# Ledger of designs, part 27: peptides against a protein of PDB entry 4PAS

Target 1, 39 residues: chain A of PDB entry 4PAS
Amino acid sequence: SVNQASTSRLEGLQSENHRLRMKITELDKDLEEVTMQLQ
Target 2, 39 residues: chain A of PDB entry 4PAS as posed
Amino acid sequence: SVNQASTSRLEGLQSENHHLRMKITELDKDLEEVTMQLQ

## One batch from the design tools (peptide; made by RFdiffusion4, then SolubleMPNN)

Design b1_p17_1_s2
Fold by OpenDDE base, seed 3:
Structure b1_p17_1_s2 (fold): chain B 39 residues (1-39), chain A 17 residues (1-17)
Amino acid sequence: as target 1 above (39 residues)
Amino acid sequence: SLQEKLKQLQEEKQKLL
């Protein structure tokens, strides 16, 4: 149905948003570690 | 170098924003 297709699309976008947020958090940790090594 | 790694991580982060 149109409702099922809309729900599945939203769930896909929510999962991708979560994945991207986790990757940004990982990069921020790596940036902090490299910055500390340069001090 | 560490400076090159810092720059690469900053550029990678910017591509995700």
Scores: peptide ipSAE 0.240, ipTM 0.773, DockQ to the pose 0.888
Fold by OpenDDE base, seed 4:
Structure b1_p17_1_s2 (fold): chain B 39 residues (1-39), chain A 17 residues (1-17)
Amino acid sequence: as target 1 above (39 residues)
Amino acid sequence: SLQEKLKQLQEEKQKLL
């Protein structure tokens, strides 16, 4: 149904949003480590 | 170098924002 397709699309966007947030957190940790090594 | 790695990580982060 249209509602099922909309729900599945939202779940896909929510999972991708979570993945991107986790990747940003990983990059921030790596940036902190490199910054500390440069000091 | 560490400076190049820092730059690359910053550029990668900006592509995700």
Scores: peptide ipSAE 0.240, ipTM 0.772, DockQ to the pose 0.870
Fold by OpenDDE base, seed 2:
Formats: sequence, structure tokens, C-alpha cells
Structure b1_p17_1_s2 (fold): chain B 39 residues (1-39), chain A 17 residues (1-17)
Amino acid sequence: as target 1 above (39 residues)
Amino acid sequence: SLQEKLKQLQEEKQKLL
């Protein structure tokens, strides 16, 4: 149904948003570690 | 180098924002 397609798309976007947020957090940690090694 | 790695991580972060 149109509603099922819309909900499945929203769930896909929410999961991708979560994945991207986790990747940003990982990069921020790696940036901190590299910054400490350069000090 | 560590400086090159820092730059790469910064560039990767900007692609995700």
C-alpha cells in the first residue's frame, strides 16, 4: 500500500540518519586521537 | 603522516554533513 511504502521509506531514512550520525561520532573520536598525537 | 590523516578525516566529516 502507499502507506506501507511511505513508512518503509521513513524507516530507511531513519536508519541511514542513525548510520551517518554514528560515522560522524567515529570521525570525531578519530580526530581527537590524531589531534592528541600531534600535541 | 598524522597531519595528512587529520586532513583526510576532516574532509570525510565534511562530506557527511
Scores: peptide ipSAE 0.244, ipTM 0.776, DockQ to the pose 0.906
Fold by OpenDDE base, seed 5:
Structure b1_p17_1_s2 (fold): chain B 39 residues (1-39), chain A 17 residues (1-17)
Amino acid sequence: as target 1 above (39 residues)
Amino acid sequence: SLQEKLKQLQEEKQKLL
């Protein structure tokens, strides 16, 4: 149904948004570590 | 180098934003 397709699309976008946020958090930690090593 | 790693991580972060 149109509603099921919309729900599945939203769930996919939410999962990708979560993945991207986790990757940004990981990169920020790695950036902090490298920055501290350069100081 | 650490400077190259820093640059690469910054460039990767900017591609995700």
Scores: peptide ipSAE 0.256, ipTM 0.781, DockQ to the pose 0.907

Design b1_p17_1_s3
Fold by OpenDDE base, seed 2:
Structure b1_p17_1_s3 (fold): chain B 39 residues (1-39), chain A 17 residues (1-17)
Amino acid sequence: as target 1 above (39 residues)
Amino acid sequence: DLQKKIEEIKEELEKLR
C-alpha cells in the first residue's frame, strides 16, 4: 500500500539520519583530539 | 600524527556531502 511504502521510506531516512548523527559525533571527537594536540 | 588525523577528518566530511 501507499502507507507501507511511505513507512518504509521514513524508516530508511531515520536509519540514515541516525548513521549521519553517529558520524558527526565521531568527527567531532576527532576534531577535539586535534584541537587538544594543538594546544 | 596531526596531519594524518586532519586528512582522515577531511575524507569523512567529503563522504557526508
Scores: peptide ipSAE 0.042, ipTM 0.514, DockQ to the pose 0.460
Fold by OpenDDE base, seed 3:
Formats: structure tokens, C-alpha cells, sequence
Structure b1_p17_1_s3 (fold): chain B 39 residues (1-39), chain A 17 residues (1-17)
């Protein structure tokens, strides 16, 4: 149904949003560690 | 090595685009 396709798409977008947020957090940590090593 | 770590961060940033 249209509702099932819409819910599955939303779940996929929510999962990808979570993945991207986790990767941003990892990169921010890596940049902080580089900054500390340059001090 | 700082240069290696910078390149790894750049590669991970490019995978997000």
C-alpha cells in the first residue's frame, strides 16, 4: 500500500540520518585529537 | 603520524558527500 511504502521510506531515511550523525561525531572526535596533538 | 590521520579524516568526510 501507499502507507507501507511511505513508512518503509521514512524508516530508511531515519536509519541513514542516524548513521550520518554517528559519522559526524566520529569525525569531530578525530579532529579534536589532531588539534590536541598540534598543541 | 598526523598527516596520515588528516588524510583518513578527509577520506571519511568524502564518503559522507
Amino acid sequence: as target 1 above (39 residues)
Amino acid sequence: DLQKKIEEIKEELEKLR
Scores: peptide ipSAE 0.042, ipTM 0.510, DockQ to the pose 0.428
Fold by OpenDDE base, seed 4:
Structure b1_p17_1_s3 (fold): chain B 39 residues (1-39), chain A 17 residues (1-17)
Amino acid sequence: as target 1 above (39 residues)
Amino acid sequence: DLQKKIEEIKEELEKLR
């Protein structure tokens, strides 16, 4: 159904959003470690 | 090694774009 296709698309976008948020958190931590090593 | 860590961060940033 149109509703099932819309739900599956939303779940895909939610999963990708979560993946991107986790990568941002990782990069922020790596930048903090570099910043501490430059001090 | 700071240079290696900077390159790893750049590669991950490129994969986000």
Scores: peptide ipSAE 0.043, ipTM 0.518, DockQ to the pose 0.438
Fold by OpenDDE base, seed 1:
Structure b1_p17_1_s3 (fold): chain B 39 residues (1-39), chain A 17 residues (1-17)
Amino acid sequence: as target 1 above (39 residues)
Amino acid sequence: DLQKKIEEIKEELEKLR
């Protein structure tokens, strides 16, 4: 149904959003470690 | 080690674009 397609798309976007947020957190940590090494 | 870490960060940033 159109509703099932819309819900599956939303779940896909939510999972991708979570993945991207986790990756940003990883990059922020790596940048912090680089910053500490440059001090 | 620092240069390797910078390259890893750049590669991950490029995957977000």
Scores: peptide ipSAE 0.042, ipTM 0.517, DockQ to the pose 0.467

Design b1_p17_2_s2
Fold by OpenDDE base, seed 1:
Structure b1_p17_2_s2 (fold): chain B 39 residues (1-39), chain A 17 residues (1-17)
Amino acid sequence: as target 1 above (39 residues)
Amino acid sequence: LEKKLQELKKEKEQLLA
């Protein structure tokens, strides 16, 4: 149904959003580590 | 290390764009 399709799309977007936020957090950690190593 | 730093910054910018 339209509602099922919309729900599945939203769940996909929510999971992707979470994945991207986690990746950004990891990159920030890596950036901090590299920055510390350069000091 | 400087190269790696710039690569990570670039990757982050790409994810935010």
Scores: peptide ipSAE 0.089, ipTM 0.643, DockQ to the pose 0.869
Fold by OpenDDE base, seed 2:
Structure b1_p17_2_s2 (fold): chain B 39 residues (1-39), chain A 17 residues (1-17)
Amino acid sequence: as target 1 above (39 residues)
Amino acid sequence: LEKKLQELKKEKEQLLA
């Protein structure tokens, strides 16, 4: 149905948004660790 | 380590684009 399609799209976008935010957090942590190792 | 730093920065920029 139209509502099911819209809900599935929203859930997909929300899960991808969460995945990308977690990846950015991981990269920021790795960048901090590498920066400290270079000091 | 400097190479790894630049690789991580590049990857982050790609994700934000």
Scores: peptide ipSAE 0.095, ipTM 0.645, DockQ to the pose 0.856
Fold by OpenDDE base, seed 3:
Structure b1_p17_2_s2 (fold): chain B 39 residues (1-39), chain A 17 residues (1-17)
Amino acid sequence: as target 1 above (39 residues)
Amino acid sequence: LEKKLQELKKEKEQLLA
């Protein structure tokens, strides 16, 4: 149904949003480690 | 290390675009 398709699309977008936020956190950690090594 | 730092900054910028 239209409602089922909309719910599935939202769940997919929410999971992708979470994945991207976790990747940004990982990159910030890597940036911190590299910065410390350069000091 | 300087090159790696710039690569990570660029990747983060791409994810935020």
Scores: peptide ipSAE 0.090, ipTM 0.642, DockQ to the pose 0.869
Fold by OpenDDE base, seed 4:
Structure b1_p17_2_s2 (fold): chain B 39 residues (1-39), chain A 17 residues (1-17)
Amino acid sequence: as target 1 above (39 residues)
Amino acid sequence: LEKKLQELKKEKEQLLA
């Protein structure tokens, strides 16, 4: 149904949003580590 | 290390775009 398709897409976008936020957090950690090593 | 730092910064910017 239209509602099922919309819900499925929203859930996909929400999971992708979470994945991207976690990746940004990981990159920030890696950036901090590299910055510390350059000091 | 300097090259790696710039690569990570660029990747982060791409994710935020």
Scores: peptide ipSAE 0.094, ipTM 0.642, DockQ to the pose 0.901

Design b1_p17_2_s4
Fold by OpenDDE base, seed 4:
Structure b1_p17_2_s4 (fold): chain B 39 residues (1-39), chain A 17 residues (1-17)
Amino acid sequence: as target 1 above (39 residues)
Amino acid sequence: LKEKLEKLKKEKQELLE
């Protein structure tokens, strides 16, 4: 149904948003580590 | 190490766009 397609699309976008936020958090840790190694 | 830092900064920026 149109509602099922809309909910499935929203769930996909929410999952991708979560994945991207986790990846940003990992990169921030890696950036901190490399910055500390350069000090 | 500096090259690795700039690579990570670029990758982060690309994810924020």
Scores: peptide ipSAE 0.294, ipTM 0.774, DockQ to the pose 0.914
Fold by OpenDDE base, seed 2:
Structure b1_p17_2_s4 (fold): chain B 39 residues (1-39), chain A 17 residues (1-17)
Amino acid sequence: as target 1 above (39 residues)
Amino acid sequence: LKEKLEKLKKEKQELLE
């Protein structure tokens, strides 16, 4: 149904948003580590 | 290390756009 398609799209966008947030968190950790190594 | 730092900053910026 149209509602099922809309729900599945929202779930896909939410999962991708979560993936991107996790990747940003990983990058922040790596940035902190490299910054500490440069001090 | 400086090159790695700038690569990571760039990658983060691209993900925020």
Scores: peptide ipSAE 0.292, ipTM 0.774, DockQ to the pose 0.887
Fold by OpenDDE base, seed 3:
Structure b1_p17_2_s4 (fold): chain B 39 residues (1-39), chain A 17 residues (1-17)
Amino acid sequence: as target 1 above (39 residues)
Amino acid sequence: LKEKLEKLKKEKQELLE
């Protein structure tokens, strides 16, 4: 149904948003580590 | 290390676009 397609799309967007947020958090940690090593 | 820092900054910027 149209509702099932809309819910599946929302779940896909929510999972991708979570993945991207986790990757940004990982990069911020790596940036902090490299910055500390440069001090 | 400086090259690694700039690479990580670029990768982060590309994810925010």
Scores: peptide ipSAE 0.291, ipTM 0.773, DockQ to the pose 0.907
Fold by OpenDDE base, seed 5:
Order: C-alpha cells, then sequence, then structure tokens
Structure b1_p17_2_s4 (fold): chain B 39 residues (1-39), chain A 17 residues (1-17)
C-alpha cells in the first residue's frame, strides 16, 4: 500500500541517518586522537 | 599525521553536506 511504501522509506532514511551519525562520532574521535598526536 | 588529519576533516565535511 501507499502507507507501507512510505513507512519502509522512512525506516530506510532513519537507518541511514543513524549510520551517518555513528560514522561522524567515529571521525570526531579519530580527529581528536590525531590532533593530540600533533601537539 | 597532518595528511591524515586533513583527510579525516574532508571525509567528515563530505558526510555533513
Amino acid sequence: as target 1 above (39 residues)
Amino acid sequence: LKEKLEKLKKEKQELLE
């Protein structure tokens, strides 16, 4: 149904948003580590 | 180390766009 297609699309966008947020958090940690090594 | 820092900054910026 149209509602099922909309729900599946939202779930896909929510999972991708979560993945991207986790990747940004990992990059921030790596950036902190490299910054400390350069001091 | 400076090259690694700039690579990580660029990768983060690309994910925020």
Scores: peptide ipSAE 0.291, ipTM 0.773, DockQ to the pose 0.881

Design b1_p17_3_s1 (from b1_p17_3, 6 letters changed)
Fold by OpenDDE base, seed 4:
Structure b1_p17_3_s1 (fold): chain B 39 residues (1-39), chain A 17 residues (1-17)
Amino acid sequence: as target 1 above (39 residues)
Amino acid sequence: SEVTELEKKLEELRLQL
């Protein structure tokens, strides 16, 4: 149904949003470590 | 040098954005 397709799309967007947020957090830590080592 | 390797790591991080 249209509702099932909309729900599955929302779940996909939510999972991708979570993945991207986790990647940002990882990159922020890696950047902090490199910055600390350069000081 | 150690600094050159750290600069390389920083560039690798920029490419992951």
Scores: peptide ipSAE 0.044, ipTM 0.489, DockQ to the pose 0.098
Fold by OpenDDE base, seed 3:
Structure b1_p17_3_s1 (fold): chain B 39 residues (1-39), chain A 17 residues (1-17)
Amino acid sequence: as target 1 above (39 residues)
Amino acid sequence: SEVTELEKKLEELRLQL
């Protein structure tokens, strides 16, 4: 149904949003480590 | 649609990573 398709799209967007947030956290940690090594 | 605009925003974020 149209409602099932809309729900599946929203679930896909929610999972991808979570993945991107985790990647940002990883990159922030990598930047902190590089900054510490440059000091 | 609202869902399509959210998809576009996520694609823009992916291009920055």
Scores: peptide ipSAE 0.044, ipTM 0.572, DockQ to the pose 0.055
Fold by OpenDDE base, seed 1:
Structure b1_p17_3_s1 (fold): chain B 39 residues (1-39), chain A 17 residues (1-17)
Amino acid sequence: as target 1 above (39 residues)
Amino acid sequence: SEVTELEKKLEELRLQL
């Protein structure tokens, strides 16, 4: 149904948003490590 | 649709990574 398709799209967007937030956290840690190495 | 606009915003974030 249209409602099932919309729900599945929203769930996909929610999972992708979570993945992107986790990647940002990883990059922040990598930046911290590089910053410590430069000090 | 509103869902399509959310998809566009996520694509913009992917392009910044």
Scores: peptide ipSAE 0.042, ipTM 0.573, DockQ to the pose 0.054
Fold by OpenDDE base, seed 2:
Structure b1_p17_3_s1 (fold): chain B 39 residues (1-39), chain A 17 residues (1-17)
Amino acid sequence: as target 1 above (39 residues)
Amino acid sequence: SEVTELEKKLEELRLQL
Protein backbone atom coordinates (compact mmCIF):
# COMPACT_ATOMS: atom_id res chain seq x y z
CA SER B 1 0.00 0.00 0.00
CA VAL B 2 0.99 3.71 -0.28
CA ASN B 3 1.25 3.83 3.56
CA GLN B 4 3.56 0.75 3.65
CA ALA B 5 5.83 2.30 0.96
CA SER B 6 6.01 5.60 2.91
CA THR B 7 6.82 3.70 6.16
CA SER B 8 9.61 1.68 4.46
CA ARG B 9 11.10 4.94 3.01
CA LEU B 10 11.02 6.59 6.45
CA GLU B 11 12.71 3.54 8.08
CA GLY B 12 15.44 3.68 5.38
CA LEU B 13 15.97 7.41 6.08
CA GLN B 14 16.13 6.76 9.86
CA SER B 15 18.78 4.02 9.43
CA GLU B 16 20.83 6.23 7.06
CA ASN B 17 20.55 9.22 9.45
CA HIS B 18 21.92 6.98 12.25
CA ARG B 19 24.82 5.80 10.01
CA LEU B 20 25.71 9.43 9.10
CA ARG B 21 25.63 10.49 12.80
CA MET B 22 28.05 7.64 13.65
CA LYS B 23 30.36 8.74 10.78
CA ILE B 24 30.32 12.37 12.05
CA THR B 25 31.33 11.10 15.54
CA GLU B 26 34.25 9.14 14.01
CA LEU B 27 35.42 12.17 11.96
CA ASP B 28 35.17 14.44 15.04
CA LYS B 29 37.45 11.99 16.92
CA ASP B 30 39.94 11.91 14.00
CA LEU B 31 39.99 15.75 13.91
CA GLU B 32 40.55 15.87 17.70
CA GLU B 33 43.53 13.49 17.35
CA VAL B 34 45.05 15.58 14.50
CA THR B 35 44.46 18.81 16.47
CA MET B 36 46.16 17.31 19.56
CA GLN B 37 49.16 16.20 17.43
CA LEU B 38 49.54 19.77 16.02
CA GLN B 39 49.58 21.37 19.52
CA SER A 1 6.66 15.29 -0.70
CA GLU A 2 8.03 15.93 2.81
CA VAL A 3 9.80 12.51 2.65
CA THR A 4 11.44 13.54 -0.67
CA GLU A 5 12.75 16.77 0.94
CA LEU A 6 14.26 14.69 3.80
CA GLU A 7 15.94 12.42 1.20
CA LYS A 8 17.46 15.52 -0.50
CA LYS A 9 18.82 16.84 2.84
CA LEU A 10 20.46 13.45 3.58
CA GLU A 11 22.06 13.43 0.10
CA GLU A 12 23.51 16.93 0.77
CA LEU A 13 25.01 15.61 4.05
CA ARG A 14 26.52 12.54 2.27
CA LEU A 15 28.33 14.88 -0.17
CA GLN A 16 30.02 16.65 2.80
CA LEU A 17 31.39 13.38 4.34
Scores: peptide ipSAE 0.044, ipTM 0.574, DockQ to the pose 0.057

Design b1_p17_4_s1
Fold by OpenDDE base, seed 2:
Structure b1_p17_4_s1 (fold): chain B 39 residues (1-39), chain A 17 residues (1-17)
Amino acid sequence: as target 1 above (39 residues)
Amino acid sequence: LEEKIRELEEEKQKLLE
């Protein structure tokens, strides 16, 4: 039971961390596009 | 496992700021 709860928490943190990294990549791309439009 | 959970929680906190 404790190991299953810790495993499910780890999987939840890994999936959320991946989602946040993808969102940073999108924001960096949007920032690059805006920077190119201002040049 | 508990150490890896702490590392990911600290990283997640930095990504939310």
Scores: peptide ipSAE 0.062, ipTM 0.646, DockQ to the pose 0.087
Fold by OpenDDE base, seed 5:
Structure b1_p17_4_s1 (fold): chain B 39 residues (1-39), chain A 17 residues (1-17)
Amino acid sequence: as target 1 above (39 residues)
Amino acid sequence: LEEKIRELEEEKQKLLE
């Protein structure tokens, strides 16, 4: 149904959004480590 | 549901820039 397709799309967007937020946190950590190595 | 899908798509697009 249209509702099932919308629910599956929401779940896919929620999982991808979580993955991208985790990737930002990893990149922020890598930038902190590089900044500390340059001091 | 459609509004929440739009909000998450806009946020995802911003995180891919």
Scores: peptide ipSAE 0.063, ipTM 0.648, DockQ to the pose 0.087
Fold by OpenDDE base, seed 3:
Structure b1_p17_4_s1 (fold): chain B 39 residues (1-39), chain A 17 residues (1-17)
Amino acid sequence: as target 1 above (39 residues)
Amino acid sequence: LEEKIRELEEEKQKLLE
């Protein structure tokens, strides 16, 4: 149904948004570690 | 649902920039 397709799309966007936020947090950590190694 | 899908698509686009 249209409602099932919309729900599955919402869940897919929520999971991808979470994945991208986690990747930003990892990159920020890697940047902090590199910055600390250059001091 | 459609409004919430649009908000999450806009947020996803911002995270890819």
Scores: peptide ipSAE 0.064, ipTM 0.651, DockQ to the pose 0.085
Fold by OpenDDE base, seed 4:
Structure b1_p17_4_s1 (fold): chain B 39 residues (1-39), chain A 17 residues (1-17)
Amino acid sequence: as target 1 above (39 residues)
Amino acid sequence: LEEKIRELEEEKQKLLE
């Protein structure tokens, strides 16, 4: 029996983890751009 | 610029916790 509520919760956590990883990549790029402006 | 670097580092660290 696939617990549909547990599956939907896991999919929500996986999508949020992906969103947070993409935001870390954006912040790393913004830090690189600011670092280049200081040189 | 230095303050903006610190703000982005603090935001990044909060997302890793």
Scores: peptide ipSAE 0.041, ipTM 0.498, DockQ to the pose 0.898

Design b1_p17_4_s2
Fold by OpenDDE base, seed 1:
Structure b1_p17_4_s2 (fold): chain B 39 residues (1-39), chain A 17 residues (1-17)
Amino acid sequence: as target 1 above (39 residues)
Amino acid sequence: LKEKLEKLKKEKQELLS
């Protein structure tokens, strides 16, 4: 149904958003580590 | 290390865009 398609898309977007946020957090940690190594 | 730093920064910007 239209509702099922909409909810499935939203869930997909939410999961992708979460994945991206986690990746950004990991990158920030890596950036901090490299920055510390450069000091 | 500096090259790695720039790569990570670039990757982050690509994810934010």
Scores: peptide ipSAE 0.315, ipTM 0.781, DockQ to the pose 0.961
Fold by OpenDDE base, seed 3:
Structure b1_p17_4_s2 (fold): chain B 39 residues (1-39), chain A 17 residues (1-17)
Amino acid sequence: as target 1 above (39 residues)
Amino acid sequence: LKEKLEKLKKEKQELLS
């Protein structure tokens, strides 16, 4: 149904949003580590 | 290390785009 398709799309976007946020957090940690090594 | 830093910064900017 239209509602099922909309719900599935939203769930997909929410999971991708979460994945991207986690990747950004990992990158910030890596950036901090490399910055400390350069000091 | 400097090259690695710039690579990570670029990757982060790409994710934020």
Scores: peptide ipSAE 0.311, ipTM 0.779, DockQ to the pose 0.859
Fold by OpenDDE base, seed 4:
Structure b1_p17_4_s2 (fold): chain B 39 residues (1-39), chain A 17 residues (1-17)
Amino acid sequence: as target 1 above (39 residues)
Amino acid sequence: LKEKLEKLKKEKQELLS
């Protein structure tokens, strides 16, 4: 149904948003590590 | 190390776009 399709799309976007946020957090950690190594 | 830093910065910016 239209409602099921909309819900599935939203859940997919929410999971992708979470994945992207986690990846950004990991990158910030890596950036900090490399920055410290350069000092 | 500098190249690695710039690569990570670029990757982060791409994710934020």
Scores: peptide ipSAE 0.314, ipTM 0.780, DockQ to the pose 0.893
Fold by OpenDDE base, seed 2:
Structure b1_p17_4_s2 (fold): chain B 39 residues (1-39), chain A 17 residues (1-17)
Amino acid sequence: as target 1 above (39 residues)
Amino acid sequence: LKEKLEKLKKEKQELLS
């Protein structure tokens, strides 16, 4: 149904949002590590 | 190392876009 499609779309967007947030956190850690090595 | 830093910054910017 339309409602099922909408909920599935939302769940997909929520999971992707979480994935992106985790990737940003990992990149910030890596950036900090490289920055410290350059100092 | 400097090249790696710029690469990571670019990757982060791409994810934020």
Scores: peptide ipSAE 0.313, ipTM 0.780, DockQ to the pose 0.958

Design b1_p17_4_s3
Fold by OpenDDE base, seed 4:
Structure b1_p17_4_s3 (fold): chain B 39 residues (1-39), chain A 17 residues (1-17)
Amino acid sequence: as target 1 above (39 residues)
Amino acid sequence: LEEKIKELKEEKEKLLS
């Protein structure tokens, strides 16, 4: 149904949003590690 | 290391765009 398609799309966007947030956290960790190694 | 910092910052910027 249209409602099922809409909810599935929203769930996909929510999971992708979470994945992207986790990737940002990973990149920030990597930046911190490299910065520490430069000291 | 300085080049690696640049690459990671560019990747982060791409992700936030």
Scores: peptide ipSAE 0.029, ipTM 0.462, DockQ to the pose 0.865
Fold by OpenDDE base, seed 1:
Structure b1_p17_4_s3 (fold): chain B 39 residues (1-39), chain A 17 residues (1-17)
Amino acid sequence: as target 1 above (39 residues)
Amino acid sequence: LEEKIKELKEEKEKLLS
């Protein structure tokens, strides 16, 4: 149904958004680690 | 749902910039 298609699309965007947020968090952690190593 | 989909797409685009 149209509703099922819309909810499936929303869930896909939500999961991808979460994945990208986690990736940013990992990059921030890596940046912090490099910063500490340079000190 | 359409508005929420729009918001999530915009946020995803920001994260990929």
Scores: peptide ipSAE 0.045, ipTM 0.568, DockQ to the pose 0.063
Fold by OpenDDE base, seed 2:
Structure b1_p17_4_s3 (fold): chain B 39 residues (1-39), chain A 17 residues (1-17)
Amino acid sequence: as target 1 above (39 residues)
Amino acid sequence: LEEKIKELKEEKEKLLS
């Protein structure tokens, strides 16, 4: 149904958004570790 | 739902930029 398609699309975007936020967190952690290693 | 989908797409694009 149209509603099922919309909800599935929303859930897909929510999961991808979460994944991208986690990648940003990982990159920030990696940046911090590299910064400490360069000091 | 349509507005929420739009917001999440915009946020996703921000994270990819």
Scores: peptide ipSAE 0.045, ipTM 0.567, DockQ to the pose 0.062; fails the geometry check
Fold by OpenDDE base, seed 3:
Structure b1_p17_4_s3 (fold): chain B 39 residues (1-39), chain A 17 residues (1-17)
Amino acid sequence: as target 1 above (39 residues)
Amino acid sequence: LEEKIKELKEEKEKLLS
């Protein structure tokens, strides 16, 4: 039970880390597009 | 557009904190 709780927590943290990295990539793309529109 | 750039940079900073 303790091991199951620890593995479930790790999987949750890994999925959230991936989600946040993808969001940062999206924001960088949006910044690039807006920068191009200003030039 | 300048304000939108500022908002996106602030959101990115929040995610990296």
Scores: peptide ipSAE 0.029, ipTM 0.461, DockQ to the pose 0.866

Design b1_p17_4_s4
Fold by OpenDDE base, seed 4:
Order: sequence, then structure tokens, then C-alpha cells
Structure b1_p17_4_s4 (fold): chain B 39 residues (1-39), chain A 17 residues (1-17)
Amino acid sequence: as target 1 above (39 residues)
Amino acid sequence: LEQKLQELQKEKQELLA
């Protein structure tokens, strides 16, 4: 149904948003580590 | 290390765009 398709799309976007936020957190950690090594 | 820093910064900006 239209509602099922919309819900599935939203769930996909929510999971992708979470994945991207976790990746940004990982990159910030890696940036901190590299910055510390450059000091 | 400087090249790695630049690569990570670029990847972060691509994800934020």
C-alpha cells in the first residue's frame, strides 16, 4: 500500500541517517587520533 | 599523516554536504 511504501521509505532514511551520524563520529575520532600524532 | 588528515577531513565534509 501507499502507507507501507511511505513507512518503508522513512525507516530506510532513518537507518541511513543513523549510519551517517555514526560514520561522522568515527571520522571525528580518527581525526583526533591523527591530530594527536602530528603534535 | 598530513595526507591522511586531509583525506579524513574531505570525507567528513562529503558526508555533511
Scores: peptide ipSAE 0.078, ipTM 0.637, DockQ to the pose 0.917
Fold by OpenDDE base, seed 2:
Structure b1_p17_4_s4 (fold): chain B 39 residues (1-39), chain A 17 residues (1-17)
Amino acid sequence: as target 1 above (39 residues)
Amino acid sequence: LEQKLQELQKEKQELLA
């Protein structure tokens, strides 16, 4: 149905948004660790 | 380490684009 398609799209976008936010957090942590090691 | 820093910075910018 139209509602099922819209809900599935929203859930997909929310899961991808979460994945990307977690990846950015991981990269920021790695950047901090590398920066600290360079000091 | 400098190369790794640059790689991580590049990857972050690609994800934010």
Scores: peptide ipSAE 0.080, ipTM 0.642, DockQ to the pose 0.844
Fold by OpenDDE base, seed 1:
Structure b1_p17_4_s4 (fold): chain B 39 residues (1-39), chain A 17 residues (1-17)
Amino acid sequence: as target 1 above (39 residues)
Amino acid sequence: LEQKLQELQKEKQELLA
């Protein structure tokens, strides 16, 4: 149904949003580590 | 290390764009 398709799309977007936020957090940690090593 | 820093910064900006 239209509702099922909309729900599945939203769940996909939510999972992708979470994945991207986690990746940004990981990158920030890596950046901090590299920055500290350069000091 | 400077190159790695630049690469990570670039990747972060690409994800935020």
Scores: peptide ipSAE 0.078, ipTM 0.640, DockQ to the pose 0.859
Fold by OpenDDE base, seed 3:
Structure b1_p17_4_s4 (fold): chain B 39 residues (1-39), chain A 17 residues (1-17)
Amino acid sequence: as target 1 above (39 residues)
Amino acid sequence: LEQKLQELQKEKQELLA
């Protein structure tokens, strides 16, 4: 149904949003480690 | 290390775009 398709699309977008936020957190940690090594 | 820092900064900005 239209409602089922909309719910599945939202769930997909929410999971991708979470994945991207976790990747940004990982990159921030890597940047911190590299910065410390450059000091 | 300077190159790696620049690459990570670029990747972060691409994800935020």
Scores: peptide ipSAE 0.076, ipTM 0.630, DockQ to the pose 0.884

Design b1_p17_5_s2 (from b1_p17_5, 7 letters changed)
Fold by OpenDDE base, seed 2:
Structure b1_p17_5_s2 (fold): chain B 39 residues (1-39), chain A 17 residues (1-17)
Amino acid sequence: as target 1 above (39 residues)
Amino acid sequence: SELEKQLEELREQLQKK
C-alpha cells in the first residue's frame, strides 16, 4: 500500500540518518585525538 | 606512527559513503 511504501521510506531515511550521525561521532573523536597530539 | 594511523583512518572515514 501507499502507507507501507511511505513507512518503509521513512525507516530507510531514519536508518541512514543514524548511520551518518555515528560517522560524524567517529570523525569528531578521531579529530579530537589528532588535535590533542598536535598540541 | 599513531598520528599517521589516525590521519589515515580519518581519510578512510571521509571517503566511505
Scores: peptide ipSAE 0.030, ipTM 0.502, DockQ to the pose 0.096
Fold by OpenDDE base, seed 3:
Structure b1_p17_5_s2 (fold): chain B 39 residues (1-39), chain A 17 residues (1-17)
Amino acid sequence: as target 1 above (39 residues)
Amino acid sequence: SELEKQLEELREQLQKK
């Protein structure tokens, strides 16, 4: 149904958003540690 | 070194899908 297609699309976007946020957090943390070691 | 390990981890994270 139209509702099932809309909910499945939203769930896909929410899961991808979560994945991207976690990746950004990991990159920011490692970059901070490298920056601190270079100081 | 630990610095070399962190730089490699950053490269791997950038390439990961």
Scores: peptide ipSAE 0.029, ipTM 0.499, DockQ to the pose 0.094
Fold by OpenDDE base, seed 4:
Structure b1_p17_5_s2 (fold): chain B 39 residues (1-39), chain A 17 residues (1-17)
Amino acid sequence: as target 1 above (39 residues)
Amino acid sequence: SELEKQLEELREQLQKK
């Protein structure tokens, strides 16, 4: 159904959003540590 | 070094899809 398709799409977007947020957090942490070491 | 390790980790994270 249209509702099932919309729900599945939302779940996919939510999972991708979570993945991207985690990746950004990891990159930010490592960048901060590198920056600190270069100072 | 720890610095080299962190730089490599950043590169790996950027390449990871």
Scores: peptide ipSAE 0.030, ipTM 0.506, DockQ to the pose 0.093
Fold by OpenDDE base, seed 5:
Structure b1_p17_5_s2 (fold): chain B 39 residues (1-39), chain A 17 residues (1-17)
Amino acid sequence: as target 1 above (39 residues)
Amino acid sequence: SELEKQLEELREQLQKK
């Protein structure tokens, strides 16, 4: 149904959003450590 | 070195989809 398709799309977007947020957090942490070592 | 390891990890994270 249209509602099922919309729900599945939203769930996919939510999962991708979570993945991207975790990736950003990891990158920020590692970048901070590299920055500290370069100082 | 630890610095080289961290730089490689950052590159891998950026490339990973």
Scores: peptide ipSAE 0.030, ipTM 0.501, DockQ to the pose 0.095

